Peptides against a protein of PDB entry 6B9H. Designs and how they scored, part 110

Target 1, 151 residues: chain A of PDB entry 6B9H
Amino acid sequence: AELCESLLTWIQTFNVDAPCQTVEDLTNGVVMAQVLQKIDPAYFDENWLNRIKTEVGDNWRLKISNLKKILKGILDYNHEILGQQINDFTLPDVNLIGEHSDAAELGRMLQLILGCAVNCEQKQEYIQAIMMMEESVQHVVMTAIQELMSK

## One batch from the design tools (peptide; made by RFdiffusion4, then SolubleMPNN)

Design b2_p26_2_s2 (from b2_p26_2, 12 letters changed)
Fold by OpenDDE base, seed 3:
Structure b2_p26_2_s2 (fold): chain B 151 residues (1-151), chain A 26 residues (1-26)
Amino acid sequence: as target 1 above (151 residues)
Amino acid sequence: MEEKELEEKKKKKEETKKFFEELLAK
């Protein structure tokens, strides 16, 4: 999954506290939650972050629970803050992410987070950071953004 | 052949750069 691989590289630029080196590292949602907090700490505040279970281990049910909360947060953020309409029919399947570490669906989840970053108050800084990445990664990210904005 | 590929890669790179520059302008 080229999308997931490129966006994983992008996620790593946030330097979050949780491990974020592999696809498996992202399946519990902890990294994604911490990234969202960096994107907009006023919206994704500590109270929101505290709802995400950090000690999940291999419990795929807890992973899915976290991922559902994160997905809801993203959707609410897009609706309430960014004023964006997201196609519900193309939402990531968090069950496949949590239970099977599905890279394609994880890529879609990270794509939604990318949408938050490039539309948030600090979007200039995030876009500039993307422009400093490898060209191959930039191209994939561009395609991902274009796909989001075409919906 | 290699020069053609190089040109295409440069074009792709410039298109990507232009995309993000335009995105910054919004």
Scores: peptide ipSAE 0.632, ipTM 0.892, DockQ to the pose 0.940
Fold by OpenDDE base, seed 2:
Structure b2_p26_2_s2 (fold): chain B 151 residues (1-151), chain A 26 residues (1-26)
Amino acid sequence: as target 1 above (151 residues)
Amino acid sequence: MEEKELEEKKKKKEETKKFFEELLAK
């Protein structure tokens, strides 16, 4: 999916410790958790991160478990910190991500993380970083942000 | 590349840039 591909490229700019080169690399949630910690380490602290199981391999059940925790974290962050600025009426299906590596649903998950980045305390820095990316990626990111912030 | 296509690409790029500039201004 175009959304997933562009946001994967965006995710790679965070330079997290976990491998993040492919869609499947993101399906266990470890990369996403590490990205969220970078976005707001005070909220997504070590205690939160420690709840995410590492080294899950191909165990889709463990992937789904992680993804559920991450999704909850994102939604809680949106409510508690961002003041519900992200429109979450359409949530990603974490089962499809974990079990089938569904790129479209993964894209939706990454879109939520994008929402965190462009609304967090360091939002200006993240927006400026996006503006330095390839124009094609910027356009997709723009569309994704518009969808999140739409009425 | 045709001139029309080039113009459309430039327009798209400008719109994207404007979007993020406005987002920064908030």
Scores: peptide ipSAE 0.632, ipTM 0.893, DockQ to the pose 0.957
Fold by OpenDDE base, seed 1:
Structure b2_p26_2_s2 (fold): chain B 151 residues (1-151), chain A 26 residues (1-26)
Amino acid sequence: as target 1 above (151 residues)
Amino acid sequence: MEEKELEEKKKKKEETKKFFEELLAK
């Protein structure tokens, strides 16, 4: 999926501790959680991050559990901090991500994280960073943002 | 054909740039 591939590239710019080279690397939610902490460490603090199970391996049940927590965190952040500036009418299916490594659904999850980044306190820095990426990635990101902001 | 495609690519690039510039202005 083009969305997932582009946003994976974007996610990799965060240089998180967890491996993030493949789609499967993201399916346990650890990378996403670490990225969210970088986006807003005051909200996604250590207490929040500690709720995300590490060393999940191939346990899809644990993956789904993590992903549900992350999705909830994103939605709560959108509501409580961002004032619902992003549209979450189409939520990713975390079951498909956890159990099947579904790239399309993962892309939707990463899209929500993108929404957090471009609306957070450091949105200027994240937007500028996006503008430094390859044009093909920028275009996909633009489209993804437009989808989030449109109602 | 190549020229047309190049022009379209440049146009898309500029549109993308403009989008993010406007986003920064918000």
Scores: peptide ipSAE 0.634, ipTM 0.893, DockQ to the pose 0.957
Fold by OpenDDE base, seed 5:
Structure b2_p26_2_s2 (fold): chain B 151 residues (1-151), chain A 26 residues (1-26)
Amino acid sequence: as target 1 above (151 residues)
Amino acid sequence: MEEKELEEKKKKKEETKKFFEELLAK
């Protein structure tokens, strides 16, 4: 999916420790968890990150478990810190991500993380970084943000 | 047709730039 491909490119700008070159690299949630810690290390602290299993391999059950924790973390962050500035009415299906590497649903998960980045304390830095990306990617990111903030 | 496509691309690029500039202003 176009959304997933563009947001994968965006995720790669974080230079996390975990491999993040392919869609499948993101399905275990480790990259996403590390990105969230970079976005807000006070909220997504080391204790939170330690709840995410890093040695998952191809175990889709462990992937789904990680993804559920990450989704919960994002939703809690939205309510407790961001003050519900993003629309989370349509949530990603983490089962499809973990079991089938569904790019469309993965894109929706990354979209929620994008929402965290553009509304967090360091939102200005993340927005400026997006403005330095390829124009075609910027356009997709814009559309994704508009969808999150729409009434 | 080529000129029209170029104009549309330019318009799309400017729209995107304006969006993020406005987002920074919030």
Scores: peptide ipSAE 0.633, ipTM 0.892, DockQ to the pose 0.968

Design b2_p26_2_s3 (from b2_p26_2, 13 letters changed)
Fold by OpenDDE base, seed 2:
Structure b2_p26_2_s3 (fold): chain B 151 residues (1-151), chain A 26 residues (1-26)
Amino acid sequence: as target 1 above (151 residues)
Amino acid sequence: SLEEELEREKKLRQETQEFFKQLLSL
């Protein structure tokens, strides 16, 4: 999916420790958790990150478990910190991500993380970083943000 | 035409830039 591909490129700019080159690399949630920690390390602290299992392999059950925790974290962050500035009405299907590596659903998950980045304390820096990306990626990101902000 | 394509691309680029500039002001 175009959304997933563009947001994967965006995710790669975070330079997290976990491998993040492919869609499959993101399905266990470890990359996403590390990205969230970079976005707001006070909220997504080490205690939170430690709840995410890193040795998952191809176990789709463990992937789904991680993804559910991450999704909950995002939603709680939106409610508690961001003041519900993003639209979480249409939630990603973490089962499809974990079991089938569904790119469309993964894209929606990454879209929620994008919402965290563009509304967090360091929103200015993240927005400016997006503005330095390829124009085609910027357009997709813009559309994704517009969808998030439209209640 | 190529000219029309370039104009469309330019417009899209400008709209995108303006969007993020406005977003930075929020």
Scores: peptide ipSAE 0.623, ipTM 0.902, DockQ to the pose 0.913
Fold by OpenDDE base, seed 3:
Structure b2_p26_2_s3 (fold): chain B 151 residues (1-151), chain A 26 residues (1-26)
Amino acid sequence: as target 1 above (151 residues)
Amino acid sequence: SLEEELEREKKLRQETQEFFKQLLSL
């Protein structure tokens, strides 16, 4: 999906420790968790990050477990810190991500993380970084943000 | 035409940049 492809490119700008080159690399949630920690290390602290299993291999059950924790973290962050500025009308299906590496649903998950980045304390830096990306990616990101901020 | 396509791309680029500038102001 175009959304997933563009947001994968965006995720790669965070330079996290975990591999993040493919859709499959993101399905275990480790990259996403590390990105969230970069976005707000006070909220997504080491104790939170340590709840994410890093050695999951191809175990889709463990992937789903991680993804559920991450999704909950995002939603809680949105409510507790961001003041519910992110529209969660359409939540990603983490089962499809973990079991089938569904790119469309992964895109929605990354979209929620995008919402965290553009609304966090360091939102200025993340928005400016987006403005330096490839124009086609910027357009997709813009559309994704507009969808989050609507309704 | 190519010129028209370039103008459309320019417009899209400008709109995108304007969006993020506005977003920065929030």
Scores: peptide ipSAE 0.623, ipTM 0.901, DockQ to the pose 0.886
Fold by OpenDDE base, seed 4:
Structure b2_p26_2_s3 (fold): chain B 151 residues (1-151), chain A 26 residues (1-26)
Amino acid sequence: as target 1 above (151 residues)
Amino acid sequence: SLEEELEREKKLRQETQEFFKQLLSL
């Protein structure tokens, strides 16, 4: 999916420790968790990160478990910190992500993370970083942000 | 045509950049 591909490229700019080169690399949630910690380390602190299992392998059940925790974290962050600045009426299906590596649903998950980045305390930094990306990626990211902010 | 494509790309770039500039102002 175009959204997933562009946001994967965006995710890669965070230079997290976990592998993040493919869609499959993101399905266990470890990359997402590390990205969220970079976005707001006070909220997504080490205690939160430690709830995400790192040794998952191909176990889709563990992937789904991680993804559920991450999704909850994102939603809680949106409610508690961002003040409902992002649209969360359509949530990603973490089951499809974990079990089938569904790119469309993964894209929706990454879109929520994008919402965190462009609304967090350091949003200016992340927006500026996006503006330095490939133009085609910027366009997709723009569309994704517009969708999030449209109520 | 090439001209049309270049114009579309230019417009898209401008719109995208303006979006993020506006976003930065929030």
Scores: peptide ipSAE 0.623, ipTM 0.902, DockQ to the pose 0.921
Fold by OpenDDE base, seed 5:
Structure b2_p26_2_s3 (fold): chain B 151 residues (1-151), chain A 26 residues (1-26)
Amino acid sequence: as target 1 above (151 residues)
Amino acid sequence: SLEEELEREKKLRQETQEFFKQLLSL
């Protein structure tokens, strides 16, 4: 999906420790967890990150378990820190991500992380970084943000 | 035409940049 491909490119700008070159690399949630820690290390601290299993391999059950924890973390962050500044009425299906590497649903998960980045304490820095990306990627990111903030 | 396509692309780029500039002001 176009959304997933563009947001994968965005995720790669974080230069996390875990491999993040393909859609498959993101399905275990480790990259996403490390990105969230960079976005807000006070909230997504080391204790939170340690709840995410790193040695998952191709075990889709472990992938889904990680993804559920990450989704819960994002929703709690939105409620407790961001003050419900983004709409989450259409949640990603983490089962499809973990079991089938569904790009569309993965894109929806990355979209929620994008919402965290553009509303966090360092939102100005992340927005400026997006403005330095390729023009076609910026357009997709813009559309994704508009969807999150729409009434 | 090619000229019209290039103009539409330019407009899209400008609208995108203006969106993020406005987002920075929130």
Scores: peptide ipSAE 0.624, ipTM 0.902, DockQ to the pose 0.919

Design b2_p26_2_s4 (from b2_p26_2, 16 letters changed)
Fold by OpenDDE base, seed 3:
Structure b2_p26_2_s4 (fold): chain B 151 residues (1-151), chain A 26 residues (1-26)
Amino acid sequence: as target 1 above (151 residues)
Amino acid sequence: SLLEKLLEELRRKLETRQFFLELLSQ
C-alpha cells in the first residue's frame, strides 16, 4: 500500500540498527521497537525494548507476539503520556502482519508510530525531518496524520 | 489541460508545506 511504502521510507530516516529495507524486515517488530525507543527513550526504555525478541526468524507466532507488545506499548503511551484517544476499530491486525506480511495492516501500525513521533516531546525535530523528505512522501504522511487527528 | 494539471500540482505541494508549518507552530 502507498501508506506503508511512504512510512517505510520515513522509518528508514531513524537509522536504527535492525534491517529496515523491506516490508518483511518490519514484520518481526524489532525495527518498530527501536524506532519507538528513539522517539521516547524514557518511556520505551531498555527494559521495555528487551521484552521484544530480536532473533525471530520466520516464526510468525513470535512475530505476532512482538507486534502485540509493540501495539500495547503504543496504546499505553498515547493514553498515559500523550493523553490521546485511539479508535480501537481502526487498530492494525497484527496477526495479518506477522503471518502474511500484510502491507496495509503494517501501514496502520506505522501510522500509529507516526502519531507518537508528531506528538512527543521532540515532535519539532521529527516534523522538521519529515519536511526534508520528498514531497510525494510528505503528502502521504500529511494524510496519515490528518486521519489520526480526526479521530 | 496541462496548465490546469500544473496548477493543481502546485496547489497540492503548497497545501502540504502549509500543513507542516502550521503543525510546527503548535
Scores: peptide ipSAE 0.684, ipTM 0.930, DockQ to the pose 0.962
Fold by OpenDDE base, seed 1:
Structure b2_p26_2_s4 (fold): chain B 151 residues (1-151), chain A 26 residues (1-26)
Amino acid sequence: as target 1 above (151 residues)
Amino acid sequence: SLLEKLLEELRRKLETRQFFLELLSQ
């Protein structure tokens, strides 16, 4: 999916410790958790990050468990910190991500993370970073943000 | 036409840049 591909490229700009080269690399949630910690380390602190199981391998049950925690974290962050500025009307199916590496659903998950980045305290820095990416990626990101912010 | 496509591409790029500039102003 174009959304997933573009947002994967965006995710890679964070240079997290976990491998993040492929869609499969993201399905265990470890990369996403590390990205969220970079976005807001005060909220997604070390205690929160430690709840995400690492080295899950191909265990889709563990992947789903991690993804559920991450999704909850995102939703809680949106409610508690961002003041519901992002739309969560269409939530990603973490089961499809964990079990089948569904790129479309993964894209939706990354879209939510994007929402966190462009609304967090350091939103200016993240927006500026996006503006330095390839135009094709920027356009997809723009569309994704518009979907999140739409009423 | 090719010209029309090029103009559309330019418009798209400008729209994208404008979007993020406006987003920065918020």
Scores: peptide ipSAE 0.685, ipTM 0.930, DockQ to the pose 0.966
Fold by OpenDDE base, seed 5:
Structure b2_p26_2_s4 (fold): chain B 151 residues (1-151), chain A 26 residues (1-26)
Amino acid sequence: as target 1 above (151 residues)
Amino acid sequence: SLLEKLLEELRRKLETRQFFLELLSQ
């Protein structure tokens, strides 16, 4: 999916420790968790990160477990810190991500993380970083942000 | 026409840049 590909490129700008070159690399949630910690290390602290299993392999059950924790973290962050600035009417299906590496649903998950980045305390820095990416990627990211903040 | 396509592409690029500039102002 175009959304997933563009947001994967965006995720790669964070230079996290975990491998993040392919869609499959993101399905275990480890990259997502590390990105969220960079976005807000006070909220997504070491205690939170330690709840995410790192040695998952191809175990889709463990992937789904991680993804559920991450999704909950994002939703709680939106409520407790961001003040409900993200429209979460349609949530990603983490089962499809973990079991089938579904690119469309993964894109929706990454879109929620994008929402955290452009609304957090460091939102100015993340927006400026987006503006340094390829224009075609920026356009997709713009559309994704507009969808999140629409009425 | 080719010219029309080029103009549309330029408008798209400008729209994208303007969006993020406005987002920074919030």
Scores: peptide ipSAE 0.685, ipTM 0.930, DockQ to the pose 0.966
Fold by OpenDDE base, seed 2:
Structure b2_p26_2_s4 (fold): chain B 151 residues (1-151), chain A 26 residues (1-26)
Amino acid sequence: as target 1 above (151 residues)
Amino acid sequence: SLLEKLLEELRRKLETRQFFLELLSQ
């Protein structure tokens, strides 16, 4: 999916420790958790990150477990910190991500993380970083942000 | 036409840039 591909490119700009080159690399949630910690390390602290299993392999059950925790973290962050500026009516299906590496659903998950980045305390820096990306990627990201913030 | 396509591309690029600039102003 175009959304997933663009947001994967965006995720790669975070330079996290976990491998993040392919869609499959993101399905266990470890990259996403590390990205969230970079976005707001006070909220997504080490205690939170430690709840995410890192030795998952191909175990789709563990992937789904991680993804559910991450999704909950994102939604809680939106409610508690961001003031509910992100619409969550179209939640990603973490089962499809974990079991089937569904790119479309993964894109929706990454879209929620994008929402965290562009609304967090360091949102200016993340927005400016997005503006340094390829224009085609920026356009997709713009559309994704608009969808998140539309009422 | 080629010119029309070029103009549309430029408009899209400007729209995208304007969006993020406005987002930064918030």
Scores: peptide ipSAE 0.683, ipTM 0.929, DockQ to the pose 0.962

Design b2_p26_3_s1 (from b2_p26_3, 12 letters changed)
Fold by OpenDDE base, seed 3:
Structure b2_p26_3_s1 (fold): chain B 151 residues (1-151), chain A 26 residues (1-26)
Amino acid sequence: as target 1 above (151 residues)
Amino acid sequence: ALQEFLSSDPNMPLEERQKLFQKLGQ
């Protein structure tokens, strides 16, 4: 999926501790949780991050559990901090991500994280980072933002 | 601004897109 691949490249710019080279690397939610903490460490604090299980292996049930927590966190952040600036009418299916490593659904999950980044207090820094990426990625990101924030 | 960004064509030239991103970040 083009969306997932482009946003995976974007996620890699955060230089989190967890492996983030492949789609499979993202399916347990650990990378996403670490990225969210970088985006807003006051909201996604250490207590929040500690709720995400890190040693999940291939246990898709644990993956889904993590992903549900992350999705909940994103939605709460959007409501409580961002003021509902993103459109969540079509939420990612975390079951497909955790159980089947579905790239399309993962792309939608990463799109929500993109929404957090481009609307957070440090949005300028994240947008500057996007502007330094390959044109193809910038193109996909622009489309993703438009889809996410247009009503 | 956000509305300008949301209504723009993603297929615009790179330079123009970057200007939109710059505005979005401010």
Scores: peptide ipSAE 0.716, ipTM 0.961, DockQ to the pose 0.894
Fold by OpenDDE base, seed 1:
Structure b2_p26_3_s1 (fold): chain B 151 residues (1-151), chain A 26 residues (1-26)
Amino acid sequence: as target 1 above (151 residues)
Amino acid sequence: ALQEFLSSDPNMPLEERQKLFQKLGQ
């Protein structure tokens, strides 16, 4: 999916410790959790990150468990910190991500993380980073933000 | 700035889009 590929490129700019080169690399949630910690380390602190299992392998049940925690974290962050600026009417299906590596649903998950980045206290920093990316990626990101935040 | 960003055409030229992102980040 175009959304997933563009946002994967965006995720790679965070330079997290976990491998993040492929769609499959993201399906266990570890990269996403590390990215969220970078976005807001006060909220997504070490205690939160420690709830995400890192030794998952191919266990899709554990992947889904991680992804559910991450999704909950994002939604809670939106309610508690961002003031519900993100429209979550279309949530990603984490079962499809964990069990089938569904790129479309993963794209939706990354879109939620994008929403966190462009609404957090350091939003200027992340938006500046987006402005340095390829034009095609900036185009997709703009569309993704509009979809997420338009009411 | 946010409303301007949300109502703009994402197919606009790169320069214009970047101006919108800049405003969004302020």
Scores: peptide ipSAE 0.718, ipTM 0.961, DockQ to the pose 0.900
Fold by OpenDDE base, seed 4:
Structure b2_p26_3_s1 (fold): chain B 151 residues (1-151), chain A 26 residues (1-26)
Amino acid sequence: as target 1 above (151 residues)
Amino acid sequence: ALQEFLSSDPNMPLEERQKLFQKLGQ
């Protein structure tokens, strides 16, 4: 999926410790959790990150458990910190991500993380980073932000 | 700035899109 591939490229710019080369690499939620910690380490602190299980392998139940925690964290962050600037009426299906590596649903999850980055305290820095990416990626990112924040 | 970004055509030229991103970041 175009959304997933573009946002995967964007996620790679965070230089997290976990492998993040493929869609499958993101299905356990570890990369996403580490990215969220970079976005706001005061909110997504070590205590929060430690709730995300690492080394889950192919265990789709553990993947889904991690993804549910991450989704909840994103929604809580939007409510408590960002002032609900992100629309949450079209939530990703974390079951499809964890069990089937569904790229479309993963794209929607990454879109929510994008919303966190472009609305956080350091949004200017993350937007500047987006402006340095390939034109095709910037196009997809713009569309993704519009879908997420339009009311 | 946000309203302008949200109502703009994402198919616009790169330079115009980058100006919108810059405004969004302020």
Scores: peptide ipSAE 0.717, ipTM 0.961, DockQ to the pose 0.904
Fold by OpenDDE base, seed 5:
Structure b2_p26_3_s1 (fold): chain B 151 residues (1-151), chain A 26 residues (1-26)
Amino acid sequence: as target 1 above (151 residues)
Amino acid sequence: ALQEFLSSDPNMPLEERQKLFQKLGQ
């Protein structure tokens, strides 16, 4: 999926500790959790991150468990910190991500994280980073933000 | 700035899109 591929490239700019080269690398939620901690370490603190299981391997049940926690964290962050700026018109199906590595649904998950980045306290920093990416990625990111925040 | 970003055509030239991102970041 175009959305997933572009946002995977965007996720790679965070330079997290966990491997993040492929769609499969993102399905256990560890990369996403580390990215969220970078976005807002006061909210997504060590206590929150410790609830995300590492070394899950191919266990899709553990992947789904992690992804559910991450999705909840994003939605709570939007409500409690961002003031409901992100529209939850279409939530990702974390079951499809964990069990089938569904790129389209993963793209929707990464889109929610994008929403956190462009609305957080350091939004200017993350937007500047987007402006340095390839034109095709910037195009997709703009569309993704518009879809997420339009009411 | 946000409303301008949300209502703009994402197919616009790169330079114009970057100006919108710059405004969004402020």
Scores: peptide ipSAE 0.719, ipTM 0.962, DockQ to the pose 0.893

